# Designs tried in a protein design run: peptides against a protein of PDB entry 3OGK. Part 119

Target 1, 307 residues: chain A of PDB entry 3OGK
Amino acid sequence: ATPDRLSRRFPNLRSLKLKGKPRAAMFNLIPENWGGYVTPWVTEISNNLRQLKSVHFRRMIVSDLDLDRLAKARADDLETLKLDKCSGFTTDGLLSIVTHCRKIKTLLMEESSFSEKDGKWLHELAQHNTSLEVLNFYMTEFAKISPKDLETIARNCRSLVSVKVGDFEILELVGFFKAAANLEEFCGGSLNEDIGMPEKYMNLVFPRKLCRLGLSYMGPNEMPILFPFAAQIRKLDLLYALLETEDHCTLIQKCPNLEVLETRNVIGDRGLEVLAQYCKQLKRLRIERGADEQGMEDEEGLVSQRG

## One batch from the design tools (peptide; made by RFdiffusion4, then SolubleMPNN)

Design b1_p19_7_s1 (from b1_p19_7, 8 letters changed)
Fold by OpenDDE base, seed 2:
Structure b1_p19_7_s1 (fold): chain B 307 residues (1-307), chain A 19 residues (1-19)
Amino acid sequence: as target 1 above (307 residues)
Amino acid sequence: ELEVEFVEPTAAELKRAAK
């Protein structure tokens, strides 16, 4: 469809999702000059789609100018913006969004590629937003944002239920977890093994309602931090965990209410057997061939056709 | 929700078309 045809057919459209041409390769392998530009769509949104409250761009090129135009056109009517595997913008574009769209509920930049100028966008969001429900910049590289701003967001946004972040040191998020009383989902962070302090994470206190979890770089030494609430876990993202087959078996046995599991091939047939035995509510299973398992077909931690 | 697939030529496709 073309933008002009869209507005003529659906002048009262509230939700729009645009997808660039799918590729077999990961987004980070796609050149920045590839993909569809959102510019003509943003122009049409600004001029003719005055009831639009949800925008989802997937694998699109999005400029700061596009974001600025969208922000000013929709302002506080914009509830959802998802920049899913997008590129072409900087943190200035994000700043424009959070400055003008102060009632935004969902902000996603998962796997997007951007130029980071500063952390002002997150600070602005923390200072003015009280509506946020979902914040997701999973698998991104923000180095200039503050965990204190994330804590402020948690304190001010009482409906915040899902937060996915990049490589924040988990200990820097203690204040965030304490403030995020209604948080149900957390993904990302960074667990950094320290031989000199093997139990440095054992006293972490997670939000009481947390049931969807994916801690990056979680190894067998850190895994026990989940045991006190493992029975309430419904979704696990172990794609970036550092767990072997036996570790998977140990954790899975403690999660009888697990509904969704995403992990690597290292779970193996044994892990799948344990999963079937202990997780009777399982609805979705994703097994990814990790880079570390590639070419290691002789390893025990492999899923065969038996599983 | 309306889902639209927007297909744009790749750099390689543009190069081929320019020949």
Scores: peptide ipSAE 0.056, ipTM 0.504, DockQ to the pose 0.033
Fold by OpenDDE base, seed 5:
Structure b1_p19_7_s1 (fold): chain B 307 residues (1-307), chain A 19 residues (1-19)
Amino acid sequence: as target 1 above (307 residues)
Amino acid sequence: ELEVEFVEPTAAELKRAAK
């Protein structure tokens, strides 16, 4: 499809999702003239799609100029922007979005590649937005943003229900968790093991409605922090947890209401058996081949055809 | 009905899993 054909056929379009080429092809194999740029689409949105309130770009090349044009064209009418596995922009582009689209409800940059200039975009979002429901920069590399701005967002956005972040130290997010009273989903952060202080995370207080969770680098020593509310967990992201097969079994047994599990091959056939036994409401299971699987010695830490 | 997905990790996912 072409942008002009889209607008002619659907002039009152409210939601647009564009999918580019696979990530590997985008970064390594596909030349610049493959059609993966959002520029012609942004032009069409600006000129002819005046009712568009939701934009989802997946595996597209997005420039700061594209974001600036989109921001100014849609302004407070833009409710959703998802830059899903995109590349080509900087934090200046994000700043333009949050400056001009002050009623945005969903902002996603999950697994996008960008140049970080500063943390102004998150600060601007914190200062002016009260509408945010979903904030997602999971699996991104931000080093210049402040956890205090995230806390401010939680305090000001009463409908905030889902937040996914990069490698923030979890203890720096204590204020955020206290402020995010309606939060149902949290992914990311960084749990950093301290041999000299093994219980450094035991006093971590999560939002009362939290039921979808993925803590990065969570090991068996940190896992017990979930036990008090494990029965209310509906979704677990264990892709980046540091859990072995037995740890999976321990946690799964405590999550009888689990509906979605994302994990690595280390769960093994034993873990799958435990999952089947204890999680009768399971709807979706994702198993990824992790980088550490090649070095595993435990045969049970491998999913076979039996599982 | 249970949906099962087996996925090959991206470079970014591999990097995170290796930490």
Scores: peptide ipSAE 0.027, ipTM 0.537, DockQ to the pose 0.583
Fold by OpenDDE base, seed 3:
Structure b1_p19_7_s1 (fold): chain B 307 residues (1-307), chain A 19 residues (1-19)
Amino acid sequence: as target 1 above (307 residues)
Amino acid sequence: ELEVEFVEPTAAELKRAAK
């Protein structure tokens, strides 16, 4: 399909999703100059798709100029922007989006690669947006953004229901969790083991409606922080948890209402058996092969044909 | 929602992307 044909056929299009060609050999990485460019599509959106409110770019090359053009063209009509596994932009492009699209509800940069210049984009979002429902920069590396801006967003955006972040120390997000009263989903953060303070996370208070969760680097010592609300958990992302097979079994048994599980091969056949036994509401199961399972001698930590 | 798979850019698309 071409941009011009699209606009002629669907002048009232409200939602557009563009997918670049997967690069299997590159493990979901899209280097610069590889894949599709969004520029011709952004041009068409700007000129002819005046009812478009949702844009999803997946595995595309996106420049700051593209983002700036899109932002100015759609302005407050843009409700959703997803830069899913995209590359080619910097935080300046993000700043343009949040500056011009002040009623944006969904902003996603999950697994995108970019150059980080500063944390101004998140600060600008915190200062002016009250519409945000979904913020997702999961599996990204922002070093210059402030947890305080995230807290401000939670305070000001009362419809905020899903937040996925990079490697924030979880204790720095205490204020965020307190402010995010309607939050249903949280992924990311960083749980850091402290030998001198083995229970440093035990007093962490989560939003009352939280039911979809993925805490990065959560080990068996931190896992008990979920037990008070495990029965209300509907989705677990354990891809980046530091849980072994037995830990999976322990947690799964406490989540009888689990609908979605994402984990690694370490769950094993035993974990899958436990899952089948205790999680009768399960709708989706995703199992990825982790790097740590390579060369593992523990047969129990592998998914076979039985699982 | 309309989903479009974009495999490889055309020469015209590359020129537009360069602007």
Scores: peptide ipSAE 0.053, ipTM 0.470, DockQ to the pose 0.031
Fold by OpenDDE base, seed 1:
Structure b1_p19_7_s1 (fold): chain B 307 residues (1-307), chain A 19 residues (1-19)
Amino acid sequence: as target 1 above (307 residues)
Amino acid sequence: ELEVEFVEPTAAELKRAAK
């Protein structure tokens, strides 16, 4: 339970995952600072856990100083850093990580809250890293990073297989997709409907091996861009798609090899029936209650206990 | 076996979906 006990018991620890407080019920106001501080753990890592190559902080408070200490202590031995739903740091902390840990393979900041000072961290990563396999800043708000740096990362990191991003305009990622020849998973981006240009996204070329996908704000007009490779899709994240029940049915019918589906209640019982009919390889189904669905009395968009 | 998980969205997920 304490950092000191951990290092004494497991001096050769290679992977550490620390979890803060569990998720409170949706109706509970969760304070932003509800997580524990990583500082004592980082101190212990720096001093006594010299074989540690993977660090996963979930729902923890992480400062720039913590990240800097961790980066300098582990340097090129750090292969994985996951800041999962963490808070308290800025992009300066990220810069320290990518500057000192140049052989990092997995870098995750998914759902973390931070202060964005600049886009230097991604630029530094692009300039010096060739080892990256997984980059994930899904459900974050970066406004100062460049899609060109992401493209550079794709060119330099031949083992890059999974990239999850924030709200990049998808058209700005054309170069990235062309460069990311081995990419298997992509989540995020932003599809922006243009009534005057219905074919805005029809010329998008996705990586050939892409099989895990979650495009943010994808509506029924954009959905057809998936049809050419829908048969190879194994995982879909539709949590942030703008699809109705019928749209779900249409897409699911085209994904016979689907193994994992994450979506909202809008799929409805009808969507679940279609899913059962067409997706025989399905292993995991995650259904979240959408905020937009709480007000819709439309029975078609609700998953009942019968589904 | 099929695993079905009903999950409540996080505050961040709700914020993004509302956009």
Scores: peptide ipSAE 0.026, ipTM 0.530, DockQ to the pose 0.635

Design b1_p19_7_s2 (from b1_p19_7, 11 letters changed)
Fold by OpenDDE base, seed 3:
Structure b1_p19_7_s2 (fold): chain B 307 residues (1-307), chain A 19 residues (1-19)
Amino acid sequence: as target 1 above (307 residues)
Amino acid sequence: SLEVEFVERTAIEKEIFAK
């Protein structure tokens, strides 16, 4: 499809999702003939798609200029922006989005590659936005953003229900969790084992409605922090957890209402058996082969993929 | 019904996660 053809057929389009890169294409070297650049689409949005409120770019090249143009064109009418596995922009582009789109509800940059200049974009979002429902920079590395701004966002955005972050120390997010009263989903963070303080995370208080989560680097020593509310967990992301097969079995057994599980081969056939036994409401299972499993031949630690 | 997906990440996706 071409931008102009789309706008002519659907002038009142409200939601647009574009996929610009096949899996086999080079991430940062997308030829123009592949349609990997968002520029022509942003131009068309600005000129002819004046009711568009939701934009999802997946695996596309996005420049700061593209983001700036989009931000100014849609302004407070833009409710959703998803930069899903995109590249080519900096935090200046993000700053433009949050500056001009004051009523944005969903901001996603999961797995995007960008240049980080500063943390101003998150600060600006914290200072002015009260509409945010979903914030997702999962699997990104921001070193210049402040957990305090995240806390401010939680305090000011009453409808904030899903937050996925990078490697924030979980203890720095205590204030965030306290403020995020309606939060249902949290992914990311960083659990850092301390031999001298094995119980350093035991007093963490999670939002009462939390039912979808994935804590990065969660090991068997930290896993018990989930037990008090394990029965209400509906979705679990264990892709970045440091759990072995038996740890998976332990946790899964405590989550009888689990609907979605994402994990790695380490769950093994044993973990799948436990899953089938205890999680009768399971709807989706994703098993990813991680780098740590590529060289392993342990039968228990591998999913056979047999019926 | 249950949806099951087995995924092997591409080299590109692995690179993204390594960043």
Scores: peptide ipSAE 0.121, ipTM 0.627, DockQ to the pose 0.515; fails the geometry check
Fold by OpenDDE base, seed 2:
Structure b1_p19_7_s2 (fold): chain B 307 residues (1-307), chain A 19 residues (1-19)
Amino acid sequence: as target 1 above (307 residues)
Amino acid sequence: SLEVEFVERTAIEKEIFAK
């Protein structure tokens, strides 16, 4: 479809989702500069789609100029922006979005590739936004943003229910978790094992409504921090956890209300058996074949057709 | 019904996990 044809047929469009690059591009089978540009769509949005409040770009090339034009065109009418696996922009583009779209509710940059110039975009968001419900920069490499700004966002945005972040040290997010009283979902962070301090994370206090969780680099020593509320967990993202087959079995047994599990092949047939036995509410199971596929030392860490 | 999906990691996901 072309932008002009879409606007002529649907001038009152409120939600737009665009998919630009094939999946092959995400596996480096196609050069990074190949794919769809959002520019012609942003032009059309600015001129002819004046009721648009939700934009989802998936696997598109997005420039700072595109983001700036979109921000100014939609301003406080923009409620949702998802830059899903996009590339081509810098944090200046993000700054423009949060500066001009003061009432944005959902901001997503998951798996996007960008140039980080500074942390001003998150600071600006923290200073002025009170509407945010979903913030997601999972699997990104922000290094210049402050966990204090994340805490401020949690304090000011009382409807904040889902936050997915990069590699923040979890202990730096203590203030965030305390402020995020209505948070239901958290993914990301970084758990850093300290052999000399095994109880490093045992006193972490999570939001009381937390039920969807994915802690990066969580190992068997850190896993017990989930046990006090494991019965209320409905979704687990274990893609970046450091759990072996038996660790999966231990955790799954404590999550009888689990509905969604995302993990790696390390769960094995044994883990799947335990899952079937204890998680009767399971709706979705995603198993990724990653580094484990090249060589599993544990026979039980393999998923076969038996499972 | 149960939805089951087997997938491979994207290049970006592989890099993130390797850190």
Scores: peptide ipSAE 0.106, ipTM 0.636, DockQ to the pose 0.770
Fold by OpenDDE base, seed 5:
Structure b1_p19_7_s2 (fold): chain B 307 residues (1-307), chain A 19 residues (1-19)
Amino acid sequence: as target 1 above (307 residues)
Amino acid sequence: SLEVEFVERTAIEKEIFAK
């Protein structure tokens, strides 16, 4: 499909999703000769798609200029922007989006690769947005953004229901969790083991409605912090958890209402058996084979075709 | 119905996420 053909056929389009190359070309590995640039699409959006509210770019090359043009063209009419596994932009582009699109409800940049210049984009979002429902920069690396801005967003955006972040120290998000009263989903953060303070996370208070969760680097020592509300968990992302097969079994047994599980091959056939026994509401299971599970001889940590 | 997905990351992706 071409941008011009799309606009001629659907001039009143409300939602657009574009997909680039497969995973093998992610993170600036897309050959330049193939393109995959959003530029011609952004031009078409700006000129001819005046009712567009939702834009989803997946595995595309996106420049700051593209984001700036999109932001100014759609302004407060833009409700959803998803930069899904995209590359080519900096935080200046994000700043333009949040500056001009002050009524944005969904902002996603999950697994995108970008250059970080500063944390102004998140600060601007915190200062002016009250509409945000979904904020997702999961599996990204930000070093210059402030957890206090995230707390401000939670305080000001009463419809905020889903937040996925990078490697924030979880204890820096205490204020955020207290403010995010309606939060249903949280992924990311960073749990850091401290031999001198093994109980440093035990007093962590999660939002009362939290039912979709993925804590990065959660090990068996931190896992008990979930037990008080494990029965209300509907979705678990254990991709970046540091759990062995037995740990999976322990946690799964405590989540009888689990509907979605995303994990690694370490769950093993035994973990799948436990899952089948205790999680009768399960609707989706995603198993990723990580680098650490490749070539392992331990059958306990492997999923066979029987499962 | 139950949806089951098995995902194999490429060597390049594995390296990226390991960093």
Scores: peptide ipSAE 0.127, ipTM 0.626, DockQ to the pose 0.512; fails the geometry check
Fold by OpenDDE base, seed 4:
Structure b1_p19_7_s2 (fold): chain B 307 residues (1-307), chain A 19 residues (1-19)
Amino acid sequence: as target 1 above (307 residues)
Amino acid sequence: SLEVEFVERTAIEKEIFAK
């Protein structure tokens, strides 16, 4: 489909999702004026899609100008923006979005690559938004944003239910967790072992409704912080956890209501057996092939055809 | 909602749906 054809056929479109080609092949397979670049779509949105409130770009090229145009065109009517694995923009583009779209409910830039100029976009969001329900910059590289702004967002956005972040030190998010009373999902952060303070995370207090979780760099020493609410966990993202096979088994046994598990090969056949035994409500299992702590030579650390 | 897809499927992960 082309933008012009779309608007003519669906002038009252409220939700648009565009999926581009994988980045490696994007320029060779997608013309500049179609498919891979959002520019022609943003133009069409601005001119002809006046009821559009939800935009999802996946693996698209997005410029700051595109974001600025989109922001100004939709303003407070824009409720959802997902920049999913996109590239080509800077934090100035994000700033434009949050400046002009004051009632945005979902803002996602998961796995997007961008140039970070400053943390103003998150600050602006914190200062003016009270509508946010989902904030997701999981697997991104932000170094200039403030955890205090995240806390402010939690305090001001009472409908905030899902937050996925980059590599914030988890202890810097204590205030955020306290403020995010309705938070159901959290992914990201950074757990950092300290030999001198082995229990530095033991007193972390998570939101009471938290049931979907993925803590980055969580090792076996930090894993016990989940135990008090493990029974209410419905989804676990262990892709970036530092858990071995036995650690997986330990955690899985404590999550009888687990519905979704995302992990790596390290779970092994043994972990799968434990999963089958204890997690009777499991609906989805995602196993990503990647580097494992135990190495690929460990048969128990691999998922075989047996498992 | 309308989805326009330009991507190919990848086989990097094994996803299992429990019965």
Scores: peptide ipSAE 0.027, ipTM 0.552, DockQ to the pose 0.050; fails the geometry check

Design b1_p19_7_s3 (from b1_p19_7, 9 letters changed)
Fold by OpenDDE base, seed 4:
Structure b1_p19_7_s3 (fold): chain B 307 residues (1-307), chain A 19 residues (1-19)
Amino acid sequence: as target 1 above (307 residues)
Amino acid sequence: ELEVEFVEPTAAELEIRAR
């Protein structure tokens, strides 16, 4: 399908999702008319898709100019923008989006690669948005954004229910968690072990409605912070947790209402057995191969055909 | 019904969805 054909067929389109190819194959496998770039689509959106409120680009090349054009064309009508594993833009492009699309409800940059110039985009979002429901820059590298702006967003956006972040030190997010009273989902952050302060995270107060979570670098020493509300957990992202098989068993046993689990092969057959025994509401299990697990000959940390 | 997904490096698919 080409942009022009889409707009002619669906002039009242409200939601558009484009999936490109991986970067290595992008130029050879994507039709010449769009070449992996969102530019021709943004042009079509600007000219002909006047009711479009949701845009999802996956594995596309997105420039700051593309984002600026999209932002100005859709303005407050844009409710959802997802830049999923995209590249080619800077934080200036994000700034344009949040400046012009002040009623955006979902903003996602998960796994996108970009050039970070400053943290102004998050600050602008914090200063002007009250509509945000989902903010997701999971698995990204923002070093210049402020946790204070995230707290401000939580305070101002009463409908904020899902936030996924990069490697913020989790203690810097205490103010955010206190402000985010309706938050149901949180992923990311960074738990950093401190031998001198083993209980540094034990006093963390999570939002009362939190039921979907994935704390990055959570080890067995930090895992107990989940125990007070483990019974209400419905989704766990353990892809970046530092849990061994036994730790998985311990945590899973405490989550009888678990519906979705995402983890690595380290769960093992034993973890799967425990999962089957204790998590009767489980609907989805995602298991990824960890890069580090290829080298460990230990059969115990692998999901076999038996599991 | 339990859905199990094993994520392996798969060939990326080009998909355009209009809703």
Scores: peptide ipSAE 0.025, ipTM 0.545, DockQ to the pose 0.210
Fold by OpenDDE base, seed 2:
Structure b1_p19_7_s3 (fold): chain B 307 residues (1-307), chain A 19 residues (1-19)
Amino acid sequence: as target 1 above (307 residues)
Amino acid sequence: ELEVEFVEPTAAELEIRAR
């Protein structure tokens, strides 16, 4: 099937998802030739799919020219753009999207590989967008964007409910959390242990509606910051947490309303037993093998056939 | 939702949602 055949059959298409060929890729290491090129599809969208409001590219090669063409073709009609595990673009392409698509509600670049030129795209988004509901650049490396722009987005976008970010120092996001009054989901950030300041994060105030959470590099010393609202937590992403089996047990016992858990094999059979005992509303459990755990196969940190 | 695999030109799988 070709793009032209698609547009002829579905001229009123509103949502499109393209999936490139699955390839093995390491975390934050996406090959330059990861997927197929979106160019022929963007051309077809621009010419013939004039009702399209949602675009999802997964494992595709996307150039700045592709993003610019898409942005200009769809403009304020574009509500959703997801660049999921894509590569080939720079922040100039993102700037074009946010400049021309001022009513975008969902912007995702999760696990995408790109060249970062500047932080202008996030600044432009902060200055002009009031419609944003979901912002997701989880597992990306933006070093030139400002936490202040994220705060501005939270202040201006009252329907903002989900934000996933890269390695921002969590203390730099205090203003963001204060402004994001309706935020339900947050993932990412960076918790940096300071042996000289064990209570560094204890006064951190989270949005009142927060119930889906994944803090990167959260260890047992930082974990207590969740305890005041642990009963409200419905989803936990612990894939990048620094918790051992006992820490998992401690946290899970405090989350009786947990519905979704994503974690590593370190949870062990003990953690699964605690999960079964305390989390009666659990709907989904994902357990991954940690890259670092190939060497730390402690029996207690392994999920056996009992779990 | 219609899922279609395209071998050419992108060798991608296409998911279509029409209202």
Scores: peptide ipSAE 0.031, ipTM 0.537, DockQ to the pose 0.029
Fold by OpenDDE base, seed 1:
Structure b1_p19_7_s3 (fold): chain B 307 residues (1-307), chain A 19 residues (1-19)
Amino acid sequence: as target 1 above (307 residues)
Amino acid sequence: ELEVEFVEPTAAELEIRAR
């Protein structure tokens, strides 16, 4: 497919999703080609796709110039931008997007690799956006953004329902959680165990509608913070949790309404048995083979054909 | 009943879907 063919065939296109080649093929084994760059597509969007409101780039090379061109071309008509596992841009590109696309509803940078210059993009978003529904920079590393800006976004965006973040200390997000009254989904953050203060996180107050959750680095000591609302949990992301097989069993037993579980091989056959017993509404189970489960002598921490 | 599928592009992930 070529950009010009797309616009000629679908001049009234409202939503575009471009998928680059798998990383192994694009970056390691097969030389990068123009098909991996969004530049020609952004040019075509700017010139000929005037009704486009949703853009999803997956595994593409995206420059700041590309983002700037896209931002200016679509402006407040852009409702969704997803930079999914993309690379090649900096936070300057993000700043351009949030500056020009002030009515954006979905902004995603999940698993993207970028150069962080400053936290201005999140500040600008906080100052001007009231439309945001989904903010997702899960599995990214931002060190220069402020949790206060995230709180401001939560206060100003009444339709904010899903937020996924990087490694924010969870205690820094207390104000955010208080402000995010309609939040249904939260992933990311960072729980940091303090042996000297075991009750460090026990006073966390989560949004009342929260039902999709993935707390990074959550261990068995922190897990009890979920128990008061475990019955309302519909989705769990445990990929970055520090839970062993028995911890999985404990948590799963408390989540009878679980529909989606994403976890590592550490759940084991035992965890799968418990899941089958207690989670009758389960629709999807994703199991990833984590590096930490590889080479474990404990067979209970592995998913076999039994499970 | 669940259906098991390997997630592409990696065989390191399993996806199980309820039928």
Scores: peptide ipSAE 0.015, ipTM 0.549, DockQ to the pose 0.075
Fold by OpenDDE base, seed 3:
Structure b1_p19_7_s3 (fold): chain B 307 residues (1-307), chain A 19 residues (1-19)
Amino acid sequence: as target 1 above (307 residues)
Amino acid sequence: ELEVEFVEPTAAELEIRAR
């Protein structure tokens, strides 16, 4: 399908998702290739898709100009923007989106590559948005945004249910967690081990409704912070956790209501056996190969065909 | 039914939701 054919056939389109080619193929793209660049789609959205409220670009090239055009064309009618594994934009493009789309409910930049100029986009979002339900910049590297703005968003957006962030120190998010009363999902952050302060995270208070969780760099020493509410956990993202096979077994045994698990090959056959034994409500399992696991000598740290 | 997912490359796809 082409943009113009789509708009002619579906003038009342509400949701659009475009998946571009894998990153390995992007170097062969030319500006005229609409399969790689969002520009022709943004043009068509602006002209002919006037009821579009949800846009999801995956593995697309997106410029600041594209974001600015989209923002101005859809304005407060835009409810969802997902820049999933996209590239080519800066934080200026994000600023345009949050400035013009003041009623946006879902904003995602997960695994996108961008140039960070400043933290103004998050500040603008904090100052003017009250509609946000999902904020996701998981697996990104923002260095110029403020945890205080995230806290402000939590206070102002009462429907905020899912937040995924980059490598914020978890202790800097204490105010955010306190404010995010309706938060059900949190992923990201950074747990930093301190030999001189082994209990530095033990008093961390999570939102009461939290049931989907993925804490980056969580090791066995930090894992006990989950135990008080492990029974209510329904989804775990352990992709970036620093847990070995035994640690997986320990945690899984405490999560009898687990429905979704995302983890690395380190779970091993033993971890899968424990999962089958204790997690009877499990419906989805995602296993990725970790880069650090290529040199593992321990067979228990690998998922075989038995699992 | 348990669904097990492994990461795979995806082709270019278009998903459309219209009323």
Scores: peptide ipSAE 0.023, ipTM 0.540, DockQ to the pose 0.173

